# Ledger of designs, part 166: peptides against a protein of PDB entry 4N78

Target 1, 186 residues: chain A of PDB entry 4N78
Amino acid sequence: HFQVICRLLGYQGIAVVMEELLKVVKSLLQGTILQYVKTLMEVMPKICRLPRHEYGSPGILEFFHHQLKDIVEYAELKTVCFQNLREVGNAILFCLLIEQSLSLEEVCDLLHAAPFQNILPRVHVKEGERLDAKMKRLESKYAPLHLVPLIERLGTPQQIAIAREGDLLTKERLCCGLSMFEVILT
Target 2, 155 residues: chain B of PDB entry 4N78
Amino acid sequence: MAELQMLLEEEIPGGRRALFDSYTNLERVADYCENNYIQSADKQRALEETKAYTTQSLASVAYLINTLANNVLQMLDIQASQLRRMESSINHISQTVDIHKEKVARREIGILTTNKNTSRTHKIIAPANLERPVRYIRKPIDYTILDDIGHGVKW

## One batch from the design tools (peptide; made by RFdiffusion4, then SolubleMPNN)

Design b2_p19_5_s1 (from b2_p19_5, 10 letters changed)
Fold by OpenDDE base, seed 4:
Structure b2_p19_5_s1 (fold): chain B 186 residues (1-186), chain C 155 residues (1-155), chain A 19 residues (1-19)
Amino acid sequence: as target 1 above (186 residues)
Amino acid sequence: as target 2 above (155 residues)
Amino acid sequence: AAAQAEAALEKLMQLARRL
């Protein structure tokens, strides 16, 4: 599904969706979640000493339950705050999955374009075959497919310009060094 | 343009008219030949005259048809050439627009991106020995890692 | 010869009728 979404939206569509999601996340974080966090901070015990280990695990738990009683009993925390956090989480996950899917699409595009751009994949060398020989053979095989040089030879200046720009755009992909997800996490 | 216009407006219509007129004339010639043959005391001469007229008429019609056909073909060739030029222009514009749109889209999405923190987990242990700049053998990107993802075309 | 001329004329007339 995410792959299809990526294909349908393209870079522009994805950008728009991501921007809107970021706005939503920001709104949730700066609004409702922040307010709840502030409220929680207010009700947090100012001094929460670690209970003595002598109380054992149950006693310690009870101690923290008592200390955090106001927080635990804060009904809105469970209903509203956690829901908002879920929404944020879902948005983050969505962004992650979109980025992953986009990266896959970009890689596929790169792979498909590679023969036309003089980018040769590593060929699995069977035992006894020289890598260099195989690579040379591949180079020779795909040499006629080099689009930019072909157009430079046969095309009009305008076509050459377009081909070069297209080639550049084809080579430059987000997956080569850019991450959207990191931006979302910040 | 001028040639195409001449073909469309003058030559082809003119050729069609000429052909039509020729048809009418052929009928007249036929009638004349028939009457001449019937009325002539010298049937042999009349026959030879008819043969001559027939040959001339056929030659004329053939010429007219050939001329008209060639003009039509020429017209079509010119039109085909014009269409090809238009197609080329449209394609150029389309490609230009697409590239522009793509650039815009990339800028937009680019704003939402940051450099991947390649956690250099591997401490580039600077090999003590400055090994000679290993000719950056463009290690072909091993795309085989992706072969397992999707319907990999088994090469 | 006359028959050939007649046939030729007829063909011409037929061609004329088809146009």
Scores: peptide ipSAE 0.031, ipTM 0.648, DockQ to the pose 0.009; fails the geometry check
Fold by OpenDDE base, seed 3:
Structure b2_p19_5_s1 (fold): chain B 186 residues (1-186), chain C 155 residues (1-155), chain A 19 residues (1-19)
Amino acid sequence: as target 1 above (186 residues)
Amino acid sequence: as target 2 above (155 residues)
Amino acid sequence: AAAQAEAALEKLMQLARRL
């Protein structure tokens, strides 16, 4: 699903969606969540002593439950605050998954374009074969597919310019060194 | 442009008119040949004359049709060439616009990106042997993983 | 001979009618 979304939206659509999600997240964090956190901090017991270990795990749990009873029983915390936190979490996860999916699509695009851009994979050489000879053969095989040189030879100046720009755009991808998710987390 | 205009306005209409005129003339020739054969005392000579007129008339019509056909073909070729040029121009504009849109889109998404911190996990390698800084050898994307996916020729 | 003349005339007339 995320791959389809990436394909459908493209870079521009993804950017718009992420910007809107960031606005929503910011609004939730600075608004409702912040208000609830402040309220919770005010209601939080100032002194919470560790109960004696002799009470055992159940007794200790009951102790903390009693200390936090007012917080746990606060109905709005469960309904509104946790819902907003879920929304924030979902937004973050969405952004992460979109970035991952986009990276996969970009890699696929790079792979598909590689033969046309003189980007050759390292060929596995069996024992006794010269890597250089095999690479040279491979280069010779794919040489006719080099798009930019082909257009430079046969195309008009305008076509050459477009081909070069297209080649550059094809080579430049976010997956090569950029991350969106880190920006979202800040 | 001048050649196309000449073909459209002069040569093709002229050829059509000539062909129409030829039709009327052929009818006259046919009438003449028929009357000549009926009235002639020498039927053999009249027949030979009719054959000659028939051959001449067929040749003239064939010439007119051929000329007209060639002119129409030439007109179509010129028009096809013009359409190809227009298509090329439109494609060029379209590609330019698409590239521009892509650049804009990339700028927009670019503002939402930061450099991947290659956290060099400095393995606190205890100062044993200064292993040579593993040069970030950009492992060439091994595209061989895709060799098994699709109708690609196993080389 | 008359048949040949008629055939020739018919061809001419057919050609004329097709034009």
Scores: peptide ipSAE 0.033, ipTM 0.637, DockQ to the pose 0.009; fails the geometry check
Fold by OpenDDE base, seed 1:
Structure b2_p19_5_s1 (fold): chain B 186 residues (1-186), chain C 155 residues (1-155), chain A 19 residues (1-19)
Amino acid sequence: as target 1 above (186 residues)
Amino acid sequence: as target 2 above (155 residues)
Amino acid sequence: AAAQAEAALEKLMQLARRL
């Protein structure tokens, strides 16, 4: 599903969606969630010491339950605050999955374009074969597929310009060095 | 453009008119030949004359048809070439626009990106003090110390 | 001879009608 979304939206659509999601997340964090956190901080016990180990696990649990009674009984925390946190979480996950899907699509595009852009895969050299000789053979094999050189030789100046720009756009992908998710996490 | 215009406005219409006129003339020639043959005392001469006119008329019509056909073909070729050029131009513009849109889109999404922190593999600075593995001298557990504590069944 | 003349005339007339 995310792959389809990435294909349908493209870079522009993804950017718009990501921006809007960031706004929503920011709004939730700075608004409702912040308010609840402030409220929770106000009701938080000022002094909460560890009870003596002699009370055992049940006694310690009861102690903390008593100390946090006001928080636990805060019904709005369960209904509103947790829902907002879910929304934030979903937004983050969505962004992550979109980025991952986009990266996969970009990698696929790069792989498909590689033969046309003089990008040769590293060939596994069997024992006794010269890597250089194999690479030269591959280069010779794919040389006729090099799009930009072909267009430079056969095309009009306008076609050459477009081909070069297209080649550049094909090579320059986000997956090569950029991360959206890191920005989202900051 | 001038050639196409000339073909469309002058050559092809002119050829069509000429062909139409030739039809009218052929009818007149036919009538003349028929009457001449009937009235002539020398039928052989009249026949030869009719053959000559027929050959000439056929040749002229064939020429007119061929000329007109060639002009039409030429017109179509020019138009086809123009269409191809227009298509090429449209494609070029379309590609340019698409590239531009893509660049804009990439800039927009690029704002939402940061460089992947290639985590420099922090050289795990192995703490310089490799605590020498304390050679666990496995002191052989002398189990003989336990011999005195057990109720040994005196077999 | 007359038949040839008629045939020639007929061809001419046919051509004229097709045109």
Scores: peptide ipSAE 0.033, ipTM 0.647, DockQ to the pose 0.008
Fold by OpenDDE base, seed 5:
Structure b2_p19_5_s1 (fold): chain B 186 residues (1-186), chain C 155 residues (1-155), chain A 19 residues (1-19)
Amino acid sequence: as target 1 above (186 residues)
Amino acid sequence: as target 2 above (155 residues)
Amino acid sequence: AAAQAEAALEKLMQLARRL
């Protein structure tokens, strides 16, 4: 699903969606969540001492439950605050999954473009075969597919310019060194 | 443009008219030859004359047809060339627009990106213990895994 | 001879009709 979304939206659409999600997250965090957090901070016990370990796990749980009774019983916390936190969480996950899917698409694009850009995979050399000979053979095999040099020889100046720009755009991908998710977390 | 116009307005219509006129003339020549042969006391001479007229008429018609056909072909070639030029221009514009859109899109998404912190792999000073060279079994990258990419694998 | 003349004439007439 996310791959389809990435293909459908492209860079522009993804950017728009990410920006809108950031706005939504910001609004949730600075608005409703902040208000609930402030309220919770006000009702939080000022002094919460660690119960004695002698009470065991059940006793400790009951102790904390009693101290936090007002918070746990706060109906609005369960209905509104947790829902907003879920929305924020979903937004973050959505961003992560989109970025991952986009990265996969970009890698695929790079792989498909590689033969046309004189980017050859390292061939596994069997024992006794010269790497150089295999590489040369591979280079010779794909040499006619080098798009930019081909267009430079046969194309118009305008076509050459377009080919160069296209080549550059094809090589430059976010997956090569950029992260959107890090920006979202900030 | 001038050549195409000349072909469309003058040469091809003119050739069609000439061909039509030649048809009418051929009928007259045929009638003449028939009558001449019937009325002539020297049938051999009349026959030779008919053969001469027939050859001339056929040559003329063949020439007219060939000329007309060549003009039509030339017209079509010119039109095809014009269409190809137009297509090339449209494609160029389309590609330029697409590149521009892509650049804009990349700028927009670029604002939402930061450089991946390439963790400088601190040279883990390998402790002096001779770690047995883990035989990197280079599993051949099975590119077939990419074959399923694009066929809606319902996750 | 007459048959040849007729054949030639017929060819001419056929050509004329096809045009």
Scores: peptide ipSAE 0.034, ipTM 0.649, DockQ to the pose 0.009

Design b2_p19_5_s2 (from b2_p19_5, 8 letters changed)
Fold by OpenDDE base, seed 5:
Structure b2_p19_5_s2 (fold): chain B 186 residues (1-186), chain C 155 residues (1-155), chain A 19 residues (1-19)
Amino acid sequence: as target 1 above (186 residues)
Amino acid sequence: as target 2 above (155 residues)
Amino acid sequence: SSAEAEAALQKLMQLAKRL
């Protein structure tokens, strides 16, 4: 599903969606969630002493439950605040999954473009075969497919310019060194 | 343009008219040959004359047809060439627009990206608010990184 | 007439030479 979304939206669409999600997340964090956090901070016990370990896990839980009773029983926390946090979480997950899917698409594009860009796969040399011979064979096999040099020889100046720009755009992908998710987390 | 216009307005119509006229003339020649052969006491001579006229007439008509056909073919070739040039121009514009759109899109998404810290050093560098210009470090894209990713994706 | 046929033939030849 995310792959289809990435293909459908492209870079522009993904950018727009990400920007809008960031706005939504920001609004949720700075608005409703912040307000609830402030309210919770106000009702938090000022002095929460560690219960004696002698009470065991159940006793400790009951102790904290009693101290936090007002927070736990806060109905709006369960209905509104947690829902908003879920929305934020979903937005973050969505961004992550989109980025992952986009990276996969970019990798696929790079792989498909590689023969046309004089990028040869690392050939696993079987024992006894000369790496150089295999590489030369591959180079010779794919040499006619090198798009930019081909167009430079046969194309118009305009076609050459387009081919070079296209080649550059094909090579420059986000997966090569950029992360959107890191920006979202900031 | 001048050549195409000449073909369309003068040469092809002229050739068609010539063929029409030739039909009439052929009919006259044929009528003569038929009558001459029937009426002639020397049928052999009449036959030879008819053969000569027929050969010459057919050669002339064949020439007219060939000329007209060549002109039509030339016209079509010129038109096809013009269409190809137009198509090439449209394609060029389309590609230019697409590249431009892609550049814009990449700029927009680029704003939402940061450089992957390749440095293994765990230094939690506090996001210094420094508007670090996304230095497009044109790092040569090491496509070798793609080699490891391709093995795991069972399609 | 033979003259008409020859004239017709000559016209055909002339047309062929002009194209």
Scores: peptide ipSAE 0.120, ipTM 0.621, DockQ to the pose 0.009
Fold by OpenDDE base, seed 2:
Structure b2_p19_5_s2 (fold): chain B 186 residues (1-186), chain C 155 residues (1-155), chain A 19 residues (1-19)
Amino acid sequence: as target 1 above (186 residues)
Amino acid sequence: as target 2 above (155 residues)
Amino acid sequence: SSAEAEAALQKLMQLAKRL
């Protein structure tokens, strides 16, 4: 599903969606969640001493349950705050999955374009074969597929310009050095 | 453009008119040949004359048709060439627009990105001096010292 | 008449030469 979304939206669509999600997340964090956190901090017991270990695990649990009873029973926390946190979580996950899907798509595009851009994969050399000789053979094999040089020889000036720009755009992808998710986390 | 206009406005219509007129003329020639053959005392001569007229007439019409056909073909070729040029221009514009849109889109999404922290694989500079592993002699921790502090139930 | 037929033929030939 995320792959389809990435394909349908493209870079512009993804950018718009991400921007809107960031706004929503910011609004939730700075607004409702912050208010609830402040309220919770106010009602938090000022002095919560560690219970004696002698009470055992059940006793300690009961102690903390008692100390936090007011917080646990706060109905708005369950209904509104947790829902908002879920929304934030979903937004984060969405962004992550979109980025991953986009990265996969970009990698695929790069791989498909590589033969046309004089980008050759590193070939596994079997024992005894010269890497250089194999690479030269590959270069020779794919040389006719180099799109920009081909168009430069056969195309009009306008076509050459478009081809060069297209080539540049094809090479420059987010997955090569950029991350959206890191921006979302900051 | 001038050639196409001449073909469309003058040569092709003119050729069509000529063919239409030729039909009328052919009919006249045919009528003459028929009557001449019936009325002539020398039927052999009349037949030869008819053959000559028929051959000449057919040749003339064939020439007219061929000329007209060539003009039509030329017209179509010129038009096809014009259409191809227009198509090329449209494609060029379309590609330019698409590239521009893509650049804009990339700028927009780029604002939402940061450089991937390439974990500089710190070259594990092998510390030159292998610090000799100081044999940590584990001194046995005597836990008996703690026996006196705990109110352990002396069974 | 023979003259009319010849005239018609000549017209055909003239038309063919002009095109």
Scores: peptide ipSAE 0.083, ipTM 0.625, DockQ to the pose 0.008
Fold by OpenDDE base, seed 3:
Structure b2_p19_5_s2 (fold): chain B 186 residues (1-186), chain C 155 residues (1-155), chain A 19 residues (1-19)
Amino acid sequence: as target 1 above (186 residues)
Amino acid sequence: as target 2 above (155 residues)
Amino acid sequence: SSAEAEAALQKLMQLAKRL
């Protein structure tokens, strides 16, 4: 699903969605969540002593439950605050998954373009084969597919310019050195 | 353009008119030949004359048709060439626009990106100005990422 | 030439008109 979304939106669409999500997240964090956190901090018991270990795990849990009873019983916390936190979480996850999916699509594009851009895969050399000879053969095989040189030879100046720009855009991908998710986390 | 105009406005219409006129003339020639044969005391001579006129008429019509056909073909070739040029121009514009749109899109998404190698400590200053060319940190495109997905031998 | 052919036909037509 995320791959389809990436394909449909493209870079521009993804950017718009990410920006809107960031706005939503920011609004939730700075607004409702912050307010609830502040309120919770005000009502939090100032002194919470560790109960004696002799009470066992159930007794300790009951103790903390009693200490936090007012907080736990705060209905708005469960409904509004936790919902907002879920929304934030979902937004973050969405961004992560979109970035991952986009990276996969970009890699696929790079792989598909590679033969046309003089990018040769690393060839496994079996014992007894000369790597150089194999690489040379491979280079020779794909040489006719090199698009930019071909257009430079046969095309008009305008076509050459477009081909070069297209080649550059094809080569330059986010997955090669950029991350969106890191920006989202900041 | 001038040649095409001549073909469209003068040569082809002229050829069509000539062919039409030839039709009427052929009918007259045929009538002449028929009457001449009937009225002539020397039927053999009249027949030979008719054969000669028929041959000449057919040759003339064939010539007119051939000329007209060639002119039409030439017209079509010129038009086809013009269309190809227009198509090329449109394609060029389209490609230019697409590249531009892609660049804009790349810039827009670029503002939401940071370099993976940048230490977490650097405040991702979202470049405020949209216009800053997303410095494609043209770091050499590390295509090593392709190594993990491809059947490439883990070196 | 087309002109020659037309002239030939015209000549033929002229002959026809004389009848």
Scores: peptide ipSAE 0.058, ipTM 0.587, DockQ to the pose 0.008
Fold by OpenDDE base, seed 1:
Structure b2_p19_5_s2 (fold): chain B 186 residues (1-186), chain C 155 residues (1-155), chain A 19 residues (1-19)
Amino acid sequence: as target 1 above (186 residues)
Amino acid sequence: as target 2 above (155 residues)
Amino acid sequence: SSAEAEAALQKLMQLAKRL
């Protein structure tokens, strides 16, 4: 599903969606969640000492339950605050999955374009074979597929310009060195 | 453009008019040949004359038709070429626009990106002091030391 | 008349040559 979304939206659509999601997340964090956190901080016991170990685990739990009773009984925390946190979480996950899907598509595009852009895969050299000889053979094999050089020889100046720009756009992908998710996490 | 215009405005219409006129002329030739054959005492001569006129007339008309047809074909070829050029131009513009849109889109999404921190794999500087694995000399546990502590059932 | 037919034929030929 995310791959389809990435294909349909393209870079522009993804950018718009990501921006809007960031706004939503920001709004949730700075608004409702912040307010609840502030409220929780206000009701938080000022002094919460560890009970004596002699009370055992059940006694310690009861102690903390008593100390946090006001927080636990805060119904709005469960209904509103947690829902907002879920929304934030979903937004983050969505962004992550979109980025991953986009990266996969970009990699696929790069792989498909590679034969046309003089990008040769690293050939596994079997024992005894010269890597250089294999690479030269591959280069010779794919040389007729090099789009930009072909257009430079046969095309009009305008076609050459477009081909070069297209080649550049094909090579320059986010997956090569950029991360959206890291920005989202900051 | 000038050639196409000449074909459309002058040569093709002119050829059509010529063909129309040729019809009238052919009719006159035919009428003459018919009358001449009927009136002539030498029917063989009249027939040969008619054949000559017919052949010549047909050749002339065939030439006119061929010329007109070639002009029409030429016109169509020129128009087809013009259409192809227009298509190419439109495609070029379209591609340029698409590239531009893509660049804009990439800039927009690029703002939402940061460089992947290639975590420099901090060379785990293996602490230089490889503590020599203390050769655990497994001292064989001499269990004989425990022989004196046990209540040995003297069988 | 023969003359008219010849004239008509000549016109046809002339038209054919001009094209």
Scores: peptide ipSAE 0.092, ipTM 0.633, DockQ to the pose 0.008

